Peptides against a protein of PDB entry 8PQO. Designs and how they scored, part 197

Target 1, 252 residues: chain A of PDB entry 8PQO
Amino acid sequence: VLLKEYRVILPVSVDEYQVGQLYSVAEASKNETGGGEGVEVLVNEPYEKDGEKGQYTHKIYHLQSKVPTFVRMLAPEGALNIHEKAWNAYPYCRTVITNEYMKEDFLIKIETWHKPDLGTQENVHKLEPEAWKHVEAVYIDIADRSQVLSKDYKAEEDPAKFKSIKTGRGPLGPNWKQELVNQKDCPYMCAYKLVTVKFKWWGLQNKVENFIHKQERRLFTNFHRQLFCWLDKWVDLTMDDIRRMEEETKRQ

## One batch from the design tools (peptide; made by RFdiffusion4, then SolubleMPNN)

Design b1_p26_7_s2 (from b1_p26_7, 19 letters changed)
Fold by OpenDDE base, seed 4:
Structure b1_p26_7_s2 (fold): chain B 252 residues (1-252), chain A 26 residues (1-26)
Amino acid sequence: as target 1 above (252 residues)
Amino acid sequence: DEEKKITLEIILGSVLKFLETKLPLN
């Protein structure tokens, strides 16, 4: 088991982020082929547990039609079925990803707290001390070009170049986080993403777990760069606007 | 074990594909 807490600092408020996140997901989904296809929603219901109130979803992603033929031919039973269980109680969210074939031997858990701070809180997810001491805190700097793969880089999604016309935020220079502290009118937040990866195969655990973390970090980095650079597109939108956009996306 | 390796590659590839498309909702 490998745990890392990714801390993504953004010059947006927690409330703004909720809109921006949903918008960015919807927008990014338009660029992906086969979005929503092969998705089975098993559960979609409100939940209340231990003072946490939100929406619970259980989805199965059937990837048989989304992979090459040779993959389908070689895939054992259940290997191409991904289960996603999500508890969305923004500003808290938890997602558990499993695979039918791997059963208990594979787990990706992502627990996120969105806090109005600069990533300074320790153990925001309230792990036991013994567990917490083994968690690596990883700061993602959305303005740092070196954290972005060349194949993922887009100039229009570079926070170091983008300036929001509507808000005046950006571009994010090398010391943007330090400068942000002095900008009283600019909101900020940190997404604390505790990622737990378990891959219980002898001899492969460390390699695979590190690989998955590498991919998660990549995804978090790219997504939040987009989110920020699309600020002018979503900052004036309401949640109702987002819901309409999502419905339109589903129709495609 | 070649069979196990193939299975791993399939699963990891599938997971990666899934994450690339849906993870931002987290």
Scores: peptide ipSAE 0.336, ipTM 0.856, DockQ to the pose 0.686
Fold by OpenDDE base, seed 3:
Structure b1_p26_7_s2 (fold): chain B 252 residues (1-252), chain A 26 residues (1-26)
Amino acid sequence: as target 1 above (252 residues)
Amino acid sequence: DEEKKITLEIILGSVLKFLETKLPLN
């Protein structure tokens, strides 16, 4: 098991982020080919448990149509089915990703707290001390180009070049986080993403777990760069606007 | 063991494909 807490600092408020996140997901989904194909929504309902109240979703990603024919023919039952269970109680969220074949031997868990700070809170997810001491805190700087793969880099999604016309935020220079403290009217937040990866397979556990973390980090980095650079597109949107956009995306 | 190896490769490939297309909704 490998745990890392990714801390993504953004010059937006926790309330703004809720809109921006949903917009960015919807927008990015439009740009992906075959976005809804093979996705089965088993459950989508409100939940309330132990004081936590939000929306629960259970999706199955059937990857049979997304892999080569020979892979599909060789795949045992359940091997190409990915389950995603998500609890969205914003500003707290939890996602659990599993595979039918691997069962308890494979787990990706992402727990996120969105806090109005600069990523200074320790153990925001309230892990036991013995567990917390094994968690690596990883700061993602959306303005740091060195954290972005060349193949992922787009100038129009570079926070170091973007300036929001509507809010005046950006561009984000090398010391933008330090400068943010001195800007009275600029909100900020941190998304604390505790990622737990478990891959129980003899001889490959550490390699696979590290690999998955690398992919998650890449995903978080690119997504939040987009989110910030799309600020002018979503900052004035309402939740109703977002819902309409999501419906349009489903039809495409 | 060869069958297990093939299965592992399939699963890892599937997970990678999933993660490449997945967006961090939460």
Scores: peptide ipSAE 0.350, ipTM 0.863, DockQ to the pose 0.642
Fold by OpenDDE base, seed 1:
Structure b1_p26_7_s2 (fold): chain B 252 residues (1-252), chain A 26 residues (1-26)
Amino acid sequence: as target 1 above (252 residues)
Amino acid sequence: DEEKKITLEIILGSVLKFLETKLPLN
């Protein structure tokens, strides 16, 4: 098991991020071939636990149509079915990803707190001290081009070049995070993403767990760069607008 | 051994494909 806490600082408010996140996910999904094809919703219901109120969803992603034919033919039963259980109680979210074939031997858990700070809080997820001391804190700087793979880089999604017309935010210079402390008119937040990866299989645990973390970091980096650079597209949207957009995405 | 390797690659590829499609919703 390998745990890392990714801290993503953004020049947006916690409330703004809720809209921006949903928009960016929906927009990215529209750009993907097949969109939401192969998604089965098993559960979609409200929940309440220990004062946490939100929406619980259980979805199965059937990837049979999204892999090459030879993979589909050779895949063991359940290997191409991904289960996603999600507890959305924004500003707290939890997602558990499993695979039918691997059962308890595979787990990706992503727990996120969205806080109106600059990533200065320690152990926001309230882990036991013994567990917390083994968690690596990883800061993602969306303006740092060196953290982006060349193949992923797009100039139109570069926070160091983007300036929001509607809000005036950006571009983000090398010291943008430090400057936020003195910019009282610019909101800021940090997404504290505790990622737990378990892959218990044939002594390849450490190798695979590290690989998955590398991919998660890449995804988080690219996603939040997009989210910021798309600010003018979503900052004026309402939650009703987002819901309509999500429905259109599901139909593709 | 080869069968296990193929199975591992299939599972990992499927997980990565899923992650790339869904993106970090959290």
Scores: peptide ipSAE 0.343, ipTM 0.858, DockQ to the pose 0.754
Fold by OpenDDE base, seed 5:
Formats: C-alpha cells, sequence, structure tokens
Structure b1_p26_7_s2 (fold): chain B 252 residues (1-252), chain A 26 residues (1-26)
C-alpha cells in the first residue's frame, strides 16, 4: 500500500471551486472521443452517513470496446471492468476504484478535502499517527511548467501565461503562492487529495503503486491547470447553471 | 508466469485508459 497526499493550491475560493470543478469536468469530457461509452450507472442517490450528506454514485466502466481486439480476447473475466464508487459531500469527496478481476488485491482510493488555506494543514484526513507518518505530502504547483509533461503542455492552459479578464487573477509567477497572502482580494484554497493505492501482487506492488500515483499526479496537475485557465468561462456560473447544463447534456 | 504477466498488462492498461478518460470529479 502506498499513500500520498497531493496538495493542490489554487487562487479560487472553495465555493468557486465547486462550480469550476463541475464545469471543467464537463468541458474536458466533451473533448474526449467516446466519453461515457461503456459507462453503466448502477446507483445514483443521495446519502447521509456520519454527518456526511451528499450524493453517492456507483459506476461500472466497461472497457471492452476501448481496448484492442487481441487484448479483449486475452482478458480474463472482469479484468476490463472498473468499478467507481463515489461519495460527493463537497467540500469532502471520496472515490474508490476497484477492478472485478483483482477484487481486494487492487484499490485506488481518493479522499479530498477542500479547505480555504494554503495547504498547511497536517493530517486533514485524520489518519492514525502510525499511518500518517508514512504519507508523503506532495505539493502540486499549477504554475510550474516543469511538472507538466511536454506532450500535455498547452499554452492556452498555462497558468503562467493566463490572465483572467473577469477576476484579474493571473498570470501566476514563480512566487504566486507567497504573493497570495498579500492579496486580500484574491481567494485561495487547497485541495487535499489523499490517494491510497493498493496492488497486492508479489514483486510488482511498489512498481505498480508508484505508476498509478504518477498517473494520478499527472491527472490532478493537468486538470487544475485547465480549471484555472478556464476561470472566465465558469466564474459567473452558479450551481443552478451547472445543474441545468448537466440536465441538458443528459437529454442529448 | 506469462499468463500473469499478460493479465497484469491488461489490467494496467485498463486502469490507464480509465484514468485518461475519467476526470477528478471527486
Amino acid sequence: as target 1 above (252 residues)
Amino acid sequence: DEEKKITLEIILGSVLKFLETKLPLN
């Protein structure tokens, strides 16, 4: 098992982020060819548990049509089915990803707290001390180009170049995080994303777990760069606007 | 075990494909 806590600092408020996240997910999904194909929604319902109140979803991603034929033919039963269970109680979220074939031997868990700070809280997820001491804290700087793969880089999604017309935020220079504290009119937040990866195959555990973390970090980095650079597109939207957009998309 | 190796590659590929198509909604 390998745990890392990714801390993504953004020059937006927790409330703004809720809108921006949903918008950015929707926008990015439009750019994906075949997005949603093979997705089966088993459950989508409100939940209330231990003070959490939000929406629970259980989805199965059937990847049979998204892999080469020879892979599909060689794949054992369940190997191409990914289960995603998600609890969205913003500002707290939890996602559990499993594979039917691997069962308990494979797990990706992502627990996120969105806090109005600069990523300074320790053990925000309230792990046991023994577990917490093994968690690596990883800061993602959305303005740092060196954290972005060359193949992922887009100038229009570069926070170091973007200037929000509506808010005046950006571009984000090398010391943008330090400068935030001096800008009383600029909100900020941190997404604390505790990622737990488990892969119980002898000799491959560390390699696979690190690989998955690398992919998650890449995903988080690129997504939040987009989210910020799309600020002018979503900052004036309300949650009601987002809900309407989602409903309209479902009807198509 | 070659069969296990193939299975691993399939699973890892599936996870990668999933992660590429899935965005951090939560």
Scores: peptide ipSAE 0.340, ipTM 0.857, DockQ to the pose 0.690

Design b1_p26_7_s3 (from b1_p26_7, 17 letters changed)
Fold by OpenDDE base, seed 5:
Structure b1_p26_7_s3 (fold): chain B 252 residues (1-252), chain A 26 residues (1-26)
Amino acid sequence: as target 1 above (252 residues)
Amino acid sequence: DKEKKLTLEIVLGAVQKYLDTVLPLN
C-alpha cells in the first residue's frame, strides 16, 4: 500500500473551482475521441451517510475499443474493464477504482477535500495517526514547468504565461503562492487529494504502486494547469449554466 | 508467471487509458 497526499494550490475560490472543474472536464472530454463510448452507468443516485450528502455513481469503463487490436485479443476477460465508484459531495469527493480481473488485488482510492487555504492543513482526511505518518505530502505547483513532461507541455496551458483578462489573475511567477497572501482581492484554495494505491502481487507492489502515483500526479498537474488557463472561459459561468450545458449535451 | 505479467501490463494500460479519459472530476 502506498499513500500520497497531493496538494494542488490554485488562485481561485472553492466556489469558482466547482464551476471550473466541471467545465474543464467537459472541455477535455470533447477533445477525446470516443468520449463516453464504452461507459456503462450502473448506478447514479443521491446518497446520505454520516451527514455527508451527495451523488453516488457506479460506472464501468469498457476499454476494449480504446486499445490496439492485439491487446484486445490477448486480454483475458475483465482485464479491460475498469469499475469506478464515486461519491460526489463537493467540496468533498471520493473515487474508488478497481479492475474486474485483478479483483481485490488492485485498488486505487482518491479522496479530495477542497479547502480555502494554501495547503497548510495536516491530515485533512482525518486518518489514524499511524496511517498518517506514512503519507507523503506532495505539493503540485501549476506554475512550475519542470513538473510537466515535455510531451504534455503547451504554451497556451502554461500558467507562467497566461493572464486572465476577466480577473487579472496571472501570470504565475516563481513566488506566486507567497504573493497571494498579499493580494486580498485574489481568492485561493487547495485541493487535498489523498491517493491510496493497493497492489498485492508480491515483488511487483512497489513498482505498480509507484507507477500509478506517477500517472495520477501527471494527470493532476496537467488538469489544473488547464483549469487555470481556461479561467476566462468558465469564470462567468454559474453552476446552473454548467448543469444546463450538461443536460443539453445529454440530449444530443 | 509470464502470462500474469503480460496481463498486468494490459491492465496497467487500461488504467492509463481510463485516467486519460475521466480526468480528476472526483
Scores: peptide ipSAE 0.470, ipTM 0.903, DockQ to the pose 0.675
Fold by OpenDDE base, seed 2:
Structure b1_p26_7_s3 (fold): chain B 252 residues (1-252), chain A 26 residues (1-26)
Amino acid sequence: as target 1 above (252 residues)
Amino acid sequence: DKEKKLTLEIVLGAVQKYLDTVLPLN
């Protein structure tokens, strides 16, 4: 088991982030070939447990069409099916990712708290002390070019170059987080993403768990750079606007 | 076990593809 808490600081409010996140997900999805092909929604319903109210979704990603033919032919039953169970109770979210073939031998859990701070809270997910001491805190700086792979870098998605016309935020210099504290009118937040990766095959735990964390970090980094650089596209939108956009997309 | 290793690579490839197609909505 390998646990890391990724802390992503952004010069947006928690309320703004909710809109920006949904917009950015929708926008990025447009750039993906195949759209929603191979995604099966099993459950999409409201839930309430332990005082938490939100939306629960269970999706299966059938990836047979997304891999080479020879891989599909060699793949055992369930090996190319990814189950995603998600509990969305913003500002709290939880996602559990499993594979049909691996069953209980493989699990990715992502638990996120969105807080109006600069990533200074310890154990925001309220883990037991014994578990918390094994969690590595990883700060993602969206302005740090060195954290981005060359193949992922786009100048139009570089927070160090972007200037928001609508808000005046950016560009984010090397000390942007420190400077942000002195900017009374600029909101900020941190997404605390606790990622738990469990892989039970002996001798391969470290390799697989580190691989998954590497991919998650890459995803978080790129996504939030996009989210910030697309600020002018979504900052004036409301949650109602987003809901309408989603409904319109479903009707097409 | 070569078969298990191959299957693992297939699964990891699937996970990678999943992560390439999904975004951190949650």
Scores: peptide ipSAE 0.503, ipTM 0.916, DockQ to the pose 0.677
Fold by OpenDDE base, seed 3:
Structure b1_p26_7_s3 (fold): chain B 252 residues (1-252), chain A 26 residues (1-26)
Amino acid sequence: as target 1 above (252 residues)
Amino acid sequence: DKEKKLTLEIVLGAVQKYLDTVLPLN
């Protein structure tokens, strides 16, 4: 088991982030060929548990059409099916990712708290002390180009170059986080993403777990760079606007 | 075994494809 808490600081409010997140996901989905093909929604219902109220979804991603033919031919049953169980109670979210073939031998859990702070809270997910001491805190700086792979870099998605016309936020210089503390008019938040990766095959645990964390970190970095650089596109949108956009995306 | 290793690579490829598709919804 390998746990890391990724802390992503953004010059947006918790309320703004909710809109930006949904917009950015919808926008990215437009660029994907096939859209919702291969996604099966098993459950989509409201839930209430232990004072947490939100929306629960269970989706199966059938990836057979998304892999080369030779991979599909070699894949055993269930190997290309990813199950996603998600509890969305913003500003808290939890997602559990499993694979049908691997069953209990493979698990990715992502638990996120969105807080109106600068990533200074310790153990926001309230782990037991023994568990918390094994969690590595990883700060993601969206302005730090060195954290971005060359193949992922886009100038139009570089927070160090972007200036928001609508809000005046950006560009984010090397000391943007420190400067943010002194800017009373600029909201800020931190996404605390606790990622738990479990892989049980002996001798491969560390390799697989580290690989998954590397992919998650890459994903979080790129996504939040996009989210910020698209600020002018979503900052004035309402939740109703987002819902319309999502419906339009589903039709493509 | 070789078959298990190949299957693992296939699964990891599927996970990667999933991550590339969904982006962080949480």
Scores: peptide ipSAE 0.500, ipTM 0.914, DockQ to the pose 0.691
Fold by OpenDDE base, seed 1:
Structure b1_p26_7_s3 (fold): chain B 252 residues (1-252), chain A 26 residues (1-26)
Amino acid sequence: as target 1 above (252 residues)
Amino acid sequence: DKEKKLTLEIVLGAVQKYLDTVLPLN
C-alpha cells in the first residue's frame, strides 16, 4: 500500500473550481475519439451518509475498443473492464477504481477535499496518526514547467504564459503562490488529493504502486494546467450551462 | 508467472487508458 497526498493550489475559488472542473472534464471527453463509447452506467443515485449528501455513481469502462487488437485477443475476461465508484459531494469527492480481473488484488482510491486555503492543512482527510505519518505530501505547482513532461507541454496550456482576459489572473511567475497571499482580491484554493494505491501481488507491490502514482501525478498536473488556462472559457458559465454541455457530450 | 506478468501489463495498460480518458473529477 502506498499513500500520497497531492496538494494542488490554484488561483480560483472553491466555487469557481466546481465549474472549471466539470467544464474541463466535458471538454476533454469531447476531444476523445468515440466520446463516451464503452461507458456503462450501472448506478446513478443520490446518497446520504454521516451528514454527507451527494451523488453516487458506478460506471464500467469497457476498454476493448481502446486497446490494440493483439491486446484484446490476449486479454482474459474482465481484464479490460475498469469499475469506477464515485461519491461526489463537492467540495468532497471519493473515487474507487478497480479491475474485474484483479478483484481485491488491485485498488486505486482518490479522496479529494477542496479547501479555500493555500495547502496548509495537515491531515485534512482525518487519517489515524499512525497512517498519516506514512503519507507523503506532494505539492504540484501548475506554473513549474519542470514538473511537466516535454511530450505533454503545450504553450497554450502554460500557466506561466497565460493571462486571463476576463479575470486578470496570470501569468503565474515563479513566486506566484507567495504573492497570492498578499493579493486580497484574488481567490485561491487547494485540492487535497489523497491517493491510495493497493497492489497485492508479492514482489511487484512497489513497482506497480509507484507506477500508478506517477501516472496520477502526471494527470493531476496536466489537468489543472488546462483548467487554469481555460479560465476564460468557463468562468462565466453556470452549473446549468455545464449540465447542457454534459448532455451534448453524451449524445456524441 | 509469465502469463501473470502479461496479464498485469494488459491491466495496467487498461488503467492507463482509463486515466487518459477520464479527467480527475477526483
Scores: peptide ipSAE 0.501, ipTM 0.915, DockQ to the pose 0.679

Design b1_p26_7_s4 (from b1_p26_7, 20 letters changed)
Fold by OpenDDE base, seed 4:
Structure b1_p26_7_s4 (fold): chain B 252 residues (1-252), chain A 26 residues (1-26)
Amino acid sequence: as target 1 above (252 residues)
Amino acid sequence: SAEKELTLKIILGSIQKYLETKLPLN
């Protein structure tokens, strides 16, 4: 088991982030070829448990059509089916990812708290001390180009170059986080993303778990760079606007 | 085993594909 808590600091409010996140997901989905294809929604319902209320979704990603033919041909039954169970109770979210073939031998859990701070809270997910001591805190700096793979880099998605016309935020220089503290009118938040990866195949645990974390980090980095650089596109939108956009996206 | 390694590669590839297509909603 490998746990890392990724802390993504953004110069947006928690409330703004909710809009921005949904917008960015919707926008990026439009740009993806075959978006939504192969996704089976098993459950989509409200939930209430232990004082937490939100939306629960269970989706199966059937990736047979998304992988090369030779992979599909060699894949054992269930290997290309990924189950995603998500509890969305913003500002808290939880996602559990499993694979049909691996069953209990593989798990990715992502638990996220969105807090109006600069990533200074320790153990925001309230882990037991013994578990918490093994969690590595990883700060993702969206302005740090060195954290971005060359193949993922886009100038239009570079927070170090972007200037928000509507808000005046950006560009984010090397010391943007320190400077943010002194900018009274600029909101900020941190997404605390606790990622738990379990892989039980003997001798491969660390390799696989680290690999998954690397992929997650990459995803988080790229997504939040986009989210920030698209600020002017979503900052004035309401949740109702987002809902309309999502519906429109589904029609395409 | 070779089969296990191949299966692992396939699964990891599928996970990677999933992550590339699925943006972090949560």
Scores: peptide ipSAE 0.436, ipTM 0.896, DockQ to the pose 0.660
Fold by OpenDDE base, seed 1:
Structure b1_p26_7_s4 (fold): chain B 252 residues (1-252), chain A 26 residues (1-26)
Amino acid sequence: as target 1 above (252 residues)
Amino acid sequence: SAEKELTLKIILGSIQKYLETKLPLN
């Protein structure tokens, strides 16, 4: 088991982020070939647990059409089906990812708190001290180009170049986070993403777990760079606007 | 075994594809 807490600081409010996140997900989904093809929604219902109220979803991603033919032909039963269970009680979210073939031998859990701070809270997910001492805190700086793979880099998605016309935010210089502390008129937040990766195959745990963390970090970095650089596209949208956009995406 | 190695590659590929298609909503 390998745990890391990724802390993503953004010059947006917690409330703004909710809109921006949903917009960015919907927008990216439109850009994907086939859109939501192969996604089966098993459950989509409200839940309440221990004072937490939100929406629970259980989705199956059938990846048979998304992999090369030779992979599909050789894949054991269930190997290409990813189960995603999500509890969305914004500003708290939890996602559990499993694979039908691997069963209990594989798990990715992502627990996120969105807080109106600069990533200064320790153990926001309230882990036991013994568990917390083994968690690596990883700061993702969306303005740091060195954290972006060359193949992923796009100038139009570079926070160090982007200037929001609607809000005046950006571009983000090398010391933008430190400067933000002194800018009373600019909102800020941190997404605390505790990622737990479990892979039980003997001798392969560390290799696979580290690989998955590397992919998650890459995803988080690219996504939040996009989210910020798309600020002018979503900052004036309402939640109703987002819901309409999501429905349109489902139809494609 | 060769079978386990192939299975692992398939699983990792599936995870990678999932991550490419699903943005971090949560």
Scores: peptide ipSAE 0.440, ipTM 0.896, DockQ to the pose 0.687
Fold by OpenDDE base, seed 3:
Structure b1_p26_7_s4 (fold): chain B 252 residues (1-252), chain A 26 residues (1-26)
Amino acid sequence: as target 1 above (252 residues)
Amino acid sequence: SAEKELTLKIILGSIQKYLETKLPLN
């Protein structure tokens, strides 16, 4: 088991982030060819458990059409099916990812708290001390180009170049986080993403777990760079606007 | 085994493909 807590600081409020996150997901889905193809929604319902109230979803990603024919022919049953169970109780979210073939031998869990701070809170997910001492805190700086793979880099999604016309936020210089502390008019938040990766095949645990963490970090980095650089597109949107956009995306 | 190695590659590829299409909504 390998645990890391990714802390993503953004010059937006927790309330703004909720809109921006949904917009960015919808926008990215439009740009993806066949975005909804192969996704089966098993459950989509409200839930209430232990004082947590939100929306629960269970989706199956059938990846048979997304892999080469020879891979599909060689894949054992269930190997190309990814299950995603998600509990969305913003500002708290939890996602559990499993594979039908691996069953209990593979797990990715992502638990996120969105807090109106600069990533200074320790153990926001309230782990036991023995567990918490094994968690590596990883800060993602959306302005740091060195954290972005060359193949992922886009100038239009570079926070170090972007200037928001509507809010005046950006560009984010090398010391933007330190400067943010002194800017009373600029809201800020941190997404605390505790990622738990479990892979039980002996001799492959560390290799696979580290690989998955690398992919998750890449995803978080790119997504939040987009979210910030698209600020002017979503900052004035309401939740109703987002819902309309999501419906339009589903029709494509 | 060779079979396990192939299966692992397929699964990791599936995870990669999932992550390429999935954004951190939650």
Scores: peptide ipSAE 0.436, ipTM 0.895, DockQ to the pose 0.676
Fold by OpenDDE base, seed 5:
Structure b1_p26_7_s4 (fold): chain B 252 residues (1-252), chain A 26 residues (1-26)
Amino acid sequence: as target 1 above (252 residues)
Amino acid sequence: SAEKELTLKIILGSIQKYLETKLPLN
């Protein structure tokens, strides 16, 4: 088992982020070829548990059409089916990812708290002390180009170059986080993403778990760079606007 | 085993593909 808490600081409010996240997910999904293809929604319902209220979803990602033919031919049953269970109770979210073939031998859990701070809270997910001492805190700096793979880099998605016309936020220089404290008119937040990866095949645990974390970090970095650089596209939208857009998209 | 190694590669590839298509909504 390998646990890391990724802390993504953004010059947006928690309320703004809710809109921006949904917009950015929708926008990025449109850019993906075959977006939504092979996704089966098993459950989509409200839930209430221990005072937590939100939306629960269970999706199966059938990846057979998204891999080369030879991979599909060699894949054992269930190997290309990913189950995603998600609890969305913003500002708290939880996602559990499993694979049909691996069953209990593989698990990815992502738990996120969105807080109006600069990533200074310790153990925001309230882990037991013994568990928390094994969690590595990883700060993602969306302005740091060195954290981005060359193949993922786009100038139009570079927070160090982007300036929001609507808000005046950006570009984000090397000390943007420190400067943000002095900018009373600029909101900020941190997404605390606790990622738990379990892989039980002996001798391969560390290799696989580290690989998954590397992929998650890459995803978080790229997504939040996009979210910020798309600020002018979503900052004037309301949650009602987003809901309407989603409903309209579902009807098409 | 060779079969297990191949299966692992396939699964890791599928997870990677999932993560490339999935965005951190939750």
Scores: peptide ipSAE 0.441, ipTM 0.897, DockQ to the pose 0.669

